# Designs tried in a protein design run: peptides against a protein of PDB entry 3MAZ. Part 15

Target 1, 99 residues: chain A of PDB entry 3MAZ
Amino acid sequence: VLNPMPACFYTVSRKEATEMLQKNPSLGNMILRPGSDSRNYSITIRQEIDIPRIKHYKVMSVGQNYTIELEKPVTLPNLFSVIDYFVKETRGNLRPFIC
Target 2, 99 residues: chain A of PDB entry 3MAZ as posed
Amino acid sequence: VLNPMPACFYTVSRKEATEMLQKNPSLGNMILRPGSDSRNYSITIRQEIDIPRIKHYKVMSVGQNYTIELEKPVTLPNLFSVIDYFVKETRGNLRPFIA

## One batch from the design tools (peptide; aimed at target 1 S36 H56 K58)

Design b2_p16_7_s3 (made by RFdiffusion4, then SolubleMPNN; from b2_p16_7, 8 letters changed)
Fold by OpenDDE base, seed 4:
Structure b2_p16_7_s3 (fold): chain B 99 residues (1-99), chain A 16 residues (1-16)
Amino acid sequence: as target 1 above (99 residues)
Amino acid sequence: SEIEKFLNQHSTDPRA
């Protein structure tokens, strides 16, 4: 049985995710997508604090948890928590892309 | 800002 994925998860490439966020910024600015390796993921964001900026983050599957590759790595129990973390750390500036 | 400091972490990895 495959567990449900966050609503902002899409089976898209790095390039496709960037295009989605640029095309419809009103739908959100954060996408979860498959990473380059199996069982790993990536977060793509389009932040507009000053000017539009696309950034990507690695989310590594480690055992039963997920580690966000930051300066100080953050390990969380599931992908929903990963999305929540990005939302909270940015005080709601990041919002999951929902189409 | 605190938000910028957070977002600038390891966001340049071409493999991400």
Scores: peptide ipSAE 0.455, ipTM 0.850, DockQ to the pose 0.871
OpenDDE base, seeds 1, 2, 3, 5: peptide ipSAE 0.445, 0.438, 0.439, 0.410; ipTM 0.848, 0.848, 0.848, 0.846

Design b2_p16_7_s4 (made by RFdiffusion4, then SolubleMPNN; from b2_p16_7, 8 letters changed)
Fold by OpenDDE base, seed 4:
Structure b2_p16_7_s4 (fold): chain B 99 residues (1-99), chain A 16 residues (1-16)
Amino acid sequence: as target 1 above (99 residues)
Amino acid sequence: SEIERFLEQHSTDPLA
């Protein structure tokens, strides 16, 4: 039995995620999607602090945890925590894409 | 800004 996934998780490609965020920015600006390797994921965001910017981050499955590939890697216990981390670190500027 | 600094980390990985 698979554990539930965050609401902003979609089985889409990097390109599709970008298109989703660009098409409906009012629904959120952060998507969790499958990564290039099995059991790994990626976060795609569309930030509009100044101008629209698309960015991608790797979320690697390591044992029972997940590590966000940042300059200073952050390891968290589950994908829900990963989403929460992005929200908190950006003071709420990033919000999960909900359609 | 702090937000920009955070978001710039490894945001250009072509494999992400």
Scores: peptide ipSAE 0.340, ipTM 0.816, DockQ to the pose 0.861
OpenDDE base, seeds 1, 2, 3, 5: peptide ipSAE 0.330, 0.317, 0.334, 0.319; ipTM 0.817, 0.815, 0.818, 0.814; seed 3 fails the geometry check

Design b2_p16_8 (made by RFdiffusion4)
Pose (drawn by RFdiffusion4):
Structure b2_p16_8 (pose): chain A 99 residues (1-99), chain P 16 residues (1-16)
Amino acid sequence: as target 2 above (99 residues)
Amino acid sequence: SLSEIESSDGDPDPNA
């Protein structure tokens, strides 16, 4: 079976992820990347609801699950599920960045 | 209405 990282996962820095989203909005507005200074992950998004904003979220590895660090944290079993949650929670506003 | 994610400012930590 294939169990790769999500399609929007790139081994890029916070800065590189920000630049990728600005340069190619047509390709999506969400990138999953390695978490700086941890074995965890970060999600960088560019939303244009009111004005363009870049936002970053922590996704922590906890046991065999991942916890999205939100006001009310959400725990899911894998990274595909985390991407699904970001899409669902934003009612489709967020789309994975497919380079 | 904005969702929790849409309304937030994200994590302020520069390493997030």

Design b2_p16_8_s1 (made by RFdiffusion4, then SolubleMPNN; from b2_p16_8 with E4V S7A N15L)
Fold by OpenDDE base, seed 1:
Structure b2_p16_8_s1 (fold): chain B 99 residues (1-99), chain A 16 residues (1-16)
Amino acid sequence: as target 1 above (99 residues)
Amino acid sequence: SLSVIEASDGDPDPLA
């Protein structure tokens, strides 16, 4: 079966993504959403380490890959790898939001 | 402690 997008992808705005994560934290804390341009995306996360914190990341389409905009950019082959990166980097603290 | 990825500013409302 072909899955063109990760399960945590939703066509929602930054504000709506934040509200989704706040309303149902038990369903996950990471959402992938459309960026300002057709082929770009954004990641919205809600972590509860000391207190709940909302953060956003730009995921830019570069050639046939995707680059997560960080101080030290990370380039990956597809959006599934992008989600995997966030999960691994946080040792499982971040989990894709699944309705 | 658990790793926290350094954040960046995400895109504004893409559906606007």
Scores: peptide ipSAE 0.038, ipTM 0.658, DockQ to the pose 0.337
OpenDDE base, seeds 2, 3, 4, 5: peptide ipSAE 0.038, 0.034, 0.038, 0.038; ipTM 0.657, 0.623, 0.659, 0.647

Design b2_p16_8_s2 (made by RFdiffusion4, then SolubleMPNN; from b2_p16_8 with E4P S7A N15L)
Fold by OpenDDE base, seed 2:
Structure b2_p16_8_s2 (fold): chain B 99 residues (1-99), chain A 16 residues (1-16)
Amino acid sequence: as target 1 above (99 residues)
Amino acid sequence: SLSPIEASDGDPDPLA
């Protein structure tokens, strides 16, 4: 049994995610995608604070939770919370990519 | 505005 995934989850590579965000910035600027290991994920974002900048974050499965690999790691109970964290932490600057 | 401080996910991963 697999729980639903966030709407911005796509089975795409780092490169594909980057291209998606560049091609249709009006659809959002944050994508959740598979990581290199099972049960792990990555988040790709495209922010335009000054110039367009692409960043990637590791989202590591730790027990029943997920840890965002930041300077100060943040652990959350599910992937929906992970997406919510990015949205809230940036005060809405980041929005899930919905195609 | 606020922005998360990055710790990159490393090298690009191919999808099978």
Scores: peptide ipSAE 0.056, ipTM 0.717, DockQ to the pose 0.260
OpenDDE base, seeds 1, 3, 4, 5: peptide ipSAE 0.055, 0.038, 0.050, 0.044; ipTM 0.714, 0.645, 0.710, 0.678; seed 1 fails the geometry check

Design b2_p16_8_s3 (made by RFdiffusion4, then SolubleMPNN; from b2_p16_8 with S7A N15L)
Fold by OpenDDE base, seed 4:
Structure b2_p16_8_s3 (fold): chain B 99 residues (1-99), chain A 16 residues (1-16)
Amino acid sequence: as target 1 above (99 residues)
Amino acid sequence: SLSEIEASDGDPDPLA
């Protein structure tokens, strides 16, 4: 049994996540989804600063923690912290997709 | 802001 997941977690593909974000941008612009490997995840975002931009980030399970694959990798203790990081680092520009 | 990267992988395996 899986532990509780962030509200923006959906068992969707990269394509489906993109479509979800495009269809209902008012519901949020960030989705957490399963990665290509077990216990890994991906974050799909749709930012609309200048023009709509879709980006995907790897969230790798490392021991009991998770590492966001960035130029400067960030390691956090759980997936909730991962979501929180994306929200805080963008000062609220990114919001979890809730539907 | 976040690093300007885009992962090439990240699709989930088919759901059981």
Scores: peptide ipSAE 0.046, ipTM 0.649, DockQ to the pose 0.150
OpenDDE base, seeds 1, 2, 3, 5: peptide ipSAE 0.040, 0.036, 0.035, 0.042; ipTM 0.656, 0.615, 0.602, 0.668

Design b2_p16_8_s4 (made by RFdiffusion4, then SolubleMPNN; from b2_p16_8 with E4A S7A N15L)
Fold by OpenDDE base, seed 4:
Structure b2_p16_8_s4 (fold): chain B 99 residues (1-99), chain A 16 residues (1-16)
Amino acid sequence: as target 1 above (99 residues)
Amino acid sequence: SLSAIEASDGDPDPLA
């Protein structure tokens, strides 16, 4: 059984994700993309708190869950929860990129 | 808080 992917998931590279976020900031500022391993992913964000800042996060598949490689790692049950975490913790500052 | 998402910019190579 394969669940659908979050709406902000795109099969793009780090560079392409950065370009997408820079080109159309009104569409959102967070992208989920494939990692180097088939079951791992990366999150690319573009925050504009003071100046535009691009950051990348590792999302590692661990068993049936996913761990976001943060200063304080967070483990969640699925990729939808991963996206939700970023939205929630930033109080809406981060929004899924919807194209 | 934004502190909850602090991390380095290191991530896996692009694409699987």
Scores: peptide ipSAE 0.248, ipTM 0.760, DockQ to the pose 0.359
OpenDDE base, seeds 1, 2, 3, 5: peptide ipSAE 0.239, 0.247, 0.254, 0.242; ipTM 0.755, 0.768, 0.766, 0.752; seed 3 fails the geometry check

## One batch from the design tools (peptide; aimed at target 1 H56 E71 F86 R91)

Design b2_p17_1 (made by RFdiffusion4)
Pose (drawn by RFdiffusion4):
Structure b2_p17_1 (pose): chain A 99 residues (1-99), chain P 17 residues (1-17)
Amino acid sequence: as target 2 above (99 residues)
Amino acid sequence: SETFDNSLAEIREAMDS
């Protein structure tokens, strides 16, 4: 079976992820990347609801699951599920960045 | 140090509207 990283996962820095989203909005507005100084992960998004904003979210590895660090944390079993959650919670406003 | 956001409510509420 294939079990790769999510399609919007790129081994890029916070800065590189920000630049990728600004340069190619047509390709999506969400990137998953390695978490700086941890074996965890970060999500970087660019949303244009009111004005363009770049936001970053922590996704922590906890046991065999991942916890999205929100006001009310959400725990899911894998990274595809985490991407699904971001899409669902934003009602489809967030789309994975497919380079 | 890096700062991180902890809410998606803004986007959700805008889409529900």

Design b2_p17_1_s1 (made by RFdiffusion4, then SolubleMPNN; from b2_p17_1, 7 letters changed)
Fold by OpenDDE base, seed 1:
Structure b2_p17_1_s1 (fold): chain B 99 residues (1-99), chain A 17 residues (1-17)
Amino acid sequence: as target 1 above (99 residues)
Amino acid sequence: SESYSTSLEEIREAMEK
């Protein structure tokens, strides 16, 4: 069984993701996108608490799981859980970009 | 090569202020 991708997944580059978030901030501030390797991903966020801040995070496929490359790595069973982690850990400040 | 952030602390801290 092949699960669908999270709604905030887009086949876009880092640059394109940044532009999407800048253009329509009301639609969300977090995008999941393909990484440099076929089975890896990146997350781009645009936060505007004080000033606009763009950040990118690496999500690595490890076996059947995914690891968010943080100082203290977080391993989760699927990409939906990865998105959920970003939302919950920021108490809703980060929201998936829904176009 | 591209750079990546490795912390969510700045986001958490900003929300606490």
Scores: peptide ipSAE 0.583, ipTM 0.888, DockQ to the pose 0.790
OpenDDE base, seeds 2, 3, 4, 5: peptide ipSAE 0.580, 0.577, 0.577, 0.572; ipTM 0.887, 0.887, 0.887, 0.885

Design b2_p17_1_s2 (made by RFdiffusion4, then SolubleMPNN; from b2_p17_1, 8 letters changed)
Fold by OpenDDE base, seed 2:
Structure b2_p17_1_s2 (fold): chain B 99 residues (1-99), chain A 17 residues (1-17)
Amino acid sequence: as target 1 above (99 residues)
Amino acid sequence: SESYDTSLQDIRDAMLA
């Protein structure tokens, strides 16, 4: 049994995620996708401050929680919280890609 | 394996500007 996933979760590769964000920036700029390993994930964002910048973040499953692999790791209880973190930390600049 | 970014600071700073 798998709990519901965030709306911006897509079973796509890094390349595909990048293409999705580039093609339809009005739909959002953040995608959650499967990681290379079993229970891990990756976040791909397309930030447009000065110029478009694609970045990828690793989200590791740690016990029942998830840790965003940042310089100072952030551990959260679920993937919804992970998405919320990215949104809040960027004051809404990052928005989940809703297709 | 693929490389990853580890900072959101540039975005945070931009939002605070």
Scores: peptide ipSAE 0.657, ipTM 0.905, DockQ to the pose 0.843
OpenDDE base, seeds 1, 3, 4, 5: peptide ipSAE 0.654, 0.652, 0.656, 0.652; ipTM 0.903, 0.903, 0.905, 0.903

Design b2_p17_1_s3 (made by RFdiffusion4, then SolubleMPNN; from b2_p17_1, 6 letters changed)
Fold by OpenDDE base, seed 2:
Structure b2_p17_1_s3 (fold): chain B 99 residues (1-99), chain A 17 residues (1-17)
Amino acid sequence: as target 1 above (99 residues)
Amino acid sequence: SETYSKSLKEIRDAMLS
């Protein structure tokens, strides 16, 4: 059984994610995508406050949880919470890319 | 392997003012 994935999840590469965000910034600025290894993910964001800035974050599957690889790692119960964290932590600047 | 950022501070701080 496959559990539902966040709306901003796309089976795309780092390059493709970047292109998606650049082409349609009005649809959101955050994409969740498969990581290089099984059961891990990456998040690509495109911030555009002063100049366009593309950044990527690593989300590791740890047991039944997920850990966002930040200076101070953040562990959450599911990918929906991971997305929520990015949105809330950035006070709404980041919004899931909904195509 | 690919490189990753490890901070959201810049993004968060940008929303404070």
Scores: peptide ipSAE 0.655, ipTM 0.908, DockQ to the pose 0.881
OpenDDE base, seeds 1, 3, 4, 5: peptide ipSAE 0.654, 0.648, 0.649, 0.649; ipTM 0.909, 0.906, 0.907, 0.908

Design b2_p17_1_s4 (made by RFdiffusion4, then SolubleMPNN; from b2_p17_1, 7 letters changed)
Fold by OpenDDE base, seed 4:
Structure b2_p17_1_s4 (fold): chain B 99 residues (1-99), chain A 17 residues (1-17)
Amino acid sequence: as target 1 above (99 residues)
Amino acid sequence: SLSYDTSLSEIRDAMES
């Protein structure tokens, strides 16, 4: 079974994700990428409201759900919901990087 | 070893500032 991935998912490293966001900020500011483990993921974001800021978040597979490693963890049913959470929680400040 | 961020508040609040 092949499950679709969010449009902002790219098989890139932390460094590559950072470079992608810096090079083409008009395409979005959030990338989902593979984590160290095959079942886990990481999200890299780039903000430039005041000064350039790069941040990385851990998304862990927990059973059939995903938990965003925040101070107060948030568990969601799929990666699409994870992306949606980042967009909604930041009131649209974060937008998926679409290339 | 890599470090990760654990807060989205600064991003959210910046949008409203």
Scores: peptide ipSAE 0.607, ipTM 0.887, DockQ to the pose 0.824
OpenDDE base, seeds 1, 2, 3, 5: peptide ipSAE 0.603, 0.594, 0.597, 0.599; ipTM 0.897, 0.893, 0.893, 0.887

Design b2_p17_2 (made by RFdiffusion4)
Pose (drawn by RFdiffusion4):
Structure b2_p17_2 (pose): chain A 99 residues (1-99), chain P 17 residues (1-17)
Amino acid sequence: as target 2 above (99 residues)
Amino acid sequence: ESPYETELGEEVRAKEE
């Protein structure tokens, strides 16, 4: 079976992820990347609800699951589920960045 | 660098209402 990283995962820095989203909004507005100084992950999003904003979220590896660090944390079993949650919670506003 | 965010989707819901 194939079990790769999510399609919007790129081994890029916070700065590189920000630049990728600004340069190609037509390709999506969400990137999953390695978490700086940890074996965890970060999600960088560019939303244009009111004005363009870049936001970053922490996704922590906890046991065999991942916890999205929100005001009310959410725990899911894999990274595809985490991407699904971001899309669902934003009602489709967030779309994975497909380079 | 700015701090990481802890709110997700609130601005989308507020705009729709």

Design b2_p17_2_s1 (made by RFdiffusion4, then SolubleMPNN; from b2_p17_2, 7 letters changed)
Fold by OpenDDE base, seed 1:
Structure b2_p17_2_s1 (fold): chain B 99 residues (1-99), chain A 17 residues (1-17)
Amino acid sequence: as target 1 above (99 residues)
Amino acid sequence: EPPDETKLGEEVERKLK
């Protein structure tokens, strides 16, 4: 049985994700999207702590897990956990974009 | 495309502390 994707997953490009976040900041500030490679993903965020900043992260599929490409890599069992990590690590500053 | 970020939550922590 195929598990569903996180609610903030959209089949959009980096550019489109950026536009979505800028257009409707009240809906959230984090989007999960397809990566350039088959089983990889990317996360685009728009944080506005001091000024609006767009940032992109790589989420690499490794076996049955996913590794967030950070200075200190974090490996998690599924994409839901990846989203949760982004939320918790930023103490709720990041919220999944729900459209 | 610009390079991907490798740090997360750094500015959030700085702002909160």
Scores: peptide ipSAE 0.544, ipTM 0.879, DockQ to the pose 0.916
OpenDDE base, seeds 2, 3, 4, 5: peptide ipSAE 0.530, 0.538, 0.514, 0.415; ipTM 0.874, 0.877, 0.870, 0.825

Design b2_p17_2_s2 (made by RFdiffusion4, then SolubleMPNN; from b2_p17_2, 6 letters changed)
Fold by OpenDDE base, seed 1:
Structure b2_p17_2_s2 (fold): chain B 99 residues (1-99), chain A 17 residues (1-17)
Amino acid sequence: as target 1 above (99 residues)
Amino acid sequence: EPPDETELGEEVKRALE
């Protein structure tokens, strides 16, 4: 069976995502959620290296691909690849929030 | 709402160096 969305996708707001990550940090520290516009998404993360830090990223739908809005933009073919990128770039520090 | 970030895990990359 094909899953259309990553396991860490939740239909929650920026505030709700932040609260989820703060409440259960052991379940992961990265959430994918709907953006303000249709077809766009946002990533909310909670990294705890020195102190807890909440950060949000924009994932824009461009054609059939997705672009992570970074200083040096990264375009990927699907949302699963977007999640994979965040995990790999942080060498596993970021992990999808699974509940 | 606060602005979105444009850099990914810089603190992580720096800490792992």
Scores: peptide ipSAE 0.340, ipTM 0.796, DockQ to the pose 0.843
OpenDDE base, seeds 2, 3, 4, 5: peptide ipSAE 0.338, 0.336, 0.334, 0.330; ipTM 0.795, 0.793, 0.795, 0.791

Design b2_p17_2_s3 (made by RFdiffusion4, then SolubleMPNN; from b2_p17_2, 8 letters changed)
Fold by OpenDDE base, seed 2:
Structure b2_p17_2_s3 (fold): chain B 99 residues (1-99), chain A 17 residues (1-17)
Amino acid sequence: as target 1 above (99 residues)
Amino acid sequence: EEPDEKKLGEEVKKALE
């Protein structure tokens, strides 16, 4: 089966994503969702180091690539790579939310 | 809404140090 979108992609709002992560933390802590503009996305995460923290990141479509809006922007070829980046950069702390 | 974050994984890396 070929999935055009990462498994952690859900057509949910910022609020809904937050609720999903809070309700079922054992299923993962990272969700990819539609952005406010077409072809743009957002990443919502719930990291629990000292206390649970919800954070949101912007993933902008740039040509045929995607740029994660960070202090030092990171451009990747596809959304799967974007998810992989979040996982690897956090040394596995972030895991895609799979339900 | 709440502002977007610009830093990723910094807290995680620090926790592992």
Scores: peptide ipSAE 0.389, ipTM 0.800, DockQ to the pose 0.932
OpenDDE base, seeds 1, 3, 4, 5: peptide ipSAE 0.381, 0.371, 0.375, 0.374; ipTM 0.802, 0.798, 0.802, 0.803

Design b2_p17_2_s4 (made by RFdiffusion4, then SolubleMPNN; from b2_p17_2, 7 letters changed)
Fold by OpenDDE base, seed 4:
Structure b2_p17_2_s4 (fold): chain B 99 residues (1-99), chain A 17 residues (1-17)
Amino acid sequence: as target 1 above (99 residues)
Amino acid sequence: EEPDEKKLGEEVKKKLE
């Protein structure tokens, strides 16, 4: 059984994700997209604290879990938890892009 | 391409008013 994907998941490239976030910042500032390898993903964010900043994170599929590649890696049970982590860790600064 | 980020800045961890 294939589980549903987070609402902010789009089959777009890094460039396309950046453009989406820039064009409609009111819809959110975080996109989940396919990674370069199978079963891996990337997170693209657009944070605007002082100035707009685009950043990309790697989300690696490890067994049945997912690991966000940070200096201190964070492993979570599903992609929904990955999105939740970014939202909670930033205390709401990051919000999933809902188009 | 641009390298992937390895950290979340501390500035973004502040609660929104």
Scores: peptide ipSAE 0.432, ipTM 0.816, DockQ to the pose 0.595
OpenDDE base, seeds 1, 2, 3, 5: peptide ipSAE 0.428, 0.427, 0.431, 0.423; ipTM 0.808, 0.809, 0.811, 0.805

Design b2_p17_3 (made by RFdiffusion4)
Pose (drawn by RFdiffusion4):
Structure b2_p17_3 (pose): chain A 99 residues (1-99), chain P 17 residues (1-17)
Amino acid sequence: as target 2 above (99 residues)
Amino acid sequence: SISDEDSNNFNDFHDFF
């Protein structure tokens, strides 16, 4: 079976992820990347609801699951589930960045 | 420049809805 990283995962820095989203909005507005200084992950989004804003979120590895660090944390079993949650919670406003 | 920040919520989306 194939079990790769999510399609919007790129081994890029916070800065590089920000630049990728601004350069190509047509390709999506969400990137998953390695978490700086940890084996965890970060999600970088560019949303244009009111004005363009870049936001970053922490996704922590906890046991065999991942916890999205939100005001009310959410725990899911894999990274595809985490991307699904971001899409669902934003009612489709967030789309994975497919380079 | 576009603002860049750490966020722990989706309030922009929720307010929009």

Design b2_p17_3_s1 (made by RFdiffusion4, then SolubleMPNN; from b2_p17_3, 10 letters changed)
Fold by OpenDDE base, seed 2:
Structure b2_p17_3_s1 (fold): chain B 99 residues (1-99), chain A 17 residues (1-17)
Amino acid sequence: as target 1 above (99 residues)
Amino acid sequence: MIPEEDANNFKEFEEAE
């Protein structure tokens, strides 16, 4: 049994996520996807500040929480909070990809 | 545009395709 997942979650590979973001940038620029290990996830973003840039971040399941692997790691209670973090910290620059 | 302080915190990683 799984709890609801963020709207920008897709069971896609790193490559597929990149292609999705490139194909329809108007739909958003952030995707949450399965990580290489079970219960872990990855975030793929496509920011177009100066030029289009694809970046990937690791989201590790730690106990009942999730830790975003950053220079200063951030631990949050659920994946929705993870997405919210990316949105608020970038002041809206990052938006969940909604297909 | 994203805040520089926040931008600098983001860390990319590699993973198996």
Scores: peptide ipSAE 0.096, ipTM 0.652, DockQ to the pose 0.106
OpenDDE base, seeds 1, 3, 4, 5: peptide ipSAE 0.047, 0.051, 0.035, 0.050; ipTM 0.621, 0.602, 0.595, 0.582

Design b2_p17_3_s2 (made by RFdiffusion4, then SolubleMPNN; from b2_p17_3, 10 letters changed)
Fold by OpenDDE base, seed 2:
Structure b2_p17_3_s2 (fold): chain B 99 residues (1-99), chain A 17 residues (1-17)
Amino acid sequence: as target 1 above (99 residues)
Amino acid sequence: AIPEEDAKNFDDFEKAA
């Protein structure tokens, strides 16, 4: 059974996520989506500091937790915490895509 | 096949903040 998902979770492909973020940047710039493997996820962001840049992060399901694949991996207890981490680490630049 | 998610840090955000 899958618990409630973050509001920015969409069952979309990498390509679709990119298009969503590009088409409606006012709705947010971060999407959580299914990974290629079961129980894994990916986060697609549209960074807009100097120029728009699309980046994709890997979120691995590890036991009951989730690990963000960073240079120094970060493990969090749920996907809501993962989203929060992205928001906080970017000091609010990243915001969940809500539509 | 989906390309690898290769973003590994938030350095750009840290530099901009």
Scores: peptide ipSAE 0.387, ipTM 0.814, DockQ to the pose 0.435
OpenDDE base, seeds 1, 3, 4, 5: peptide ipSAE 0.383, 0.215, 0.385, 0.381; ipTM 0.811, 0.705, 0.812, 0.806

Design b2_p17_3_s3 (made by RFdiffusion4, then SolubleMPNN; from b2_p17_3, 9 letters changed)
Fold by OpenDDE base, seed 3:
Structure b2_p17_3_s3 (fold): chain B 99 residues (1-99), chain A 17 residues (1-17)
Amino acid sequence: as target 1 above (99 residues)
Amino acid sequence: SIPEEDANNFDEFERAE
């Protein structure tokens, strides 16, 4: 049985994702979207720690897993785990955007 | 297809304290 995509996945561009997050910050601050390549994805976030800041991360499909491209890469078994990672590591500061 | 703006500019992730 195939799992659905995470609830915060939207087929939008980097620009559109930014606009979505800015327009409705109460709905969440993290979006998963298609990457440049067919099996890759990107994460766009809008954190408001000091001032609103937009940031983007690359999620690469590697074998049967996914790797978040960071200075110290993080490899996870599925996209749900990728979302959970961002939520957990920010202690809830990041929340999936649900419209 | 994703615009070129999404191909070359990515950030580092900062974890909560």
Scores: peptide ipSAE 0.448, ipTM 0.806, DockQ to the pose 0.169
OpenDDE base, seeds 1, 2, 4, 5: peptide ipSAE 0.213, 0.447, 0.399, 0.229; ipTM 0.764, 0.807, 0.780, 0.773

Design b2_p17_3_s4 (made by RFdiffusion4, then SolubleMPNN; from b2_p17_3, 9 letters changed)
Fold by OpenDDE base, seed 4:
Structure b2_p17_3_s4 (fold): chain B 99 residues (1-99), chain A 17 residues (1-17)
Amino acid sequence: as target 1 above (99 residues)
Amino acid sequence: MIPEEDANNFDDFRRAA
């Protein structure tokens, strides 16, 4: 049984997530989705600073926490905190995709 | 073949701020 998921979580593929963000950019630019395997996740974003850029981040389930695969990894207690981290670190540029 | 994930930093966002 999974705990409640962030509103921007969708059981979609990498390609589908990209299409969602491209089709409806006004709804947000960040999607949380299932990873390739295990209890891991991926975060797909559509960065739009100068030109649109699609990027994918890896979020690893480690025990009861989650580690964002960054140059300097960041471990957080839940997926809600992960989403908050992405919003905060990008100074609000990233916003969860709410469909 | 390309990896599932290809981003590992927020440098672009910090640079733009």
Scores: peptide ipSAE 0.485, ipTM 0.862, DockQ to the pose 0.448
OpenDDE base, seeds 1, 2, 3, 5: peptide ipSAE 0.469, 0.468, 0.460, 0.465; ipTM 0.854, 0.851, 0.847, 0.848

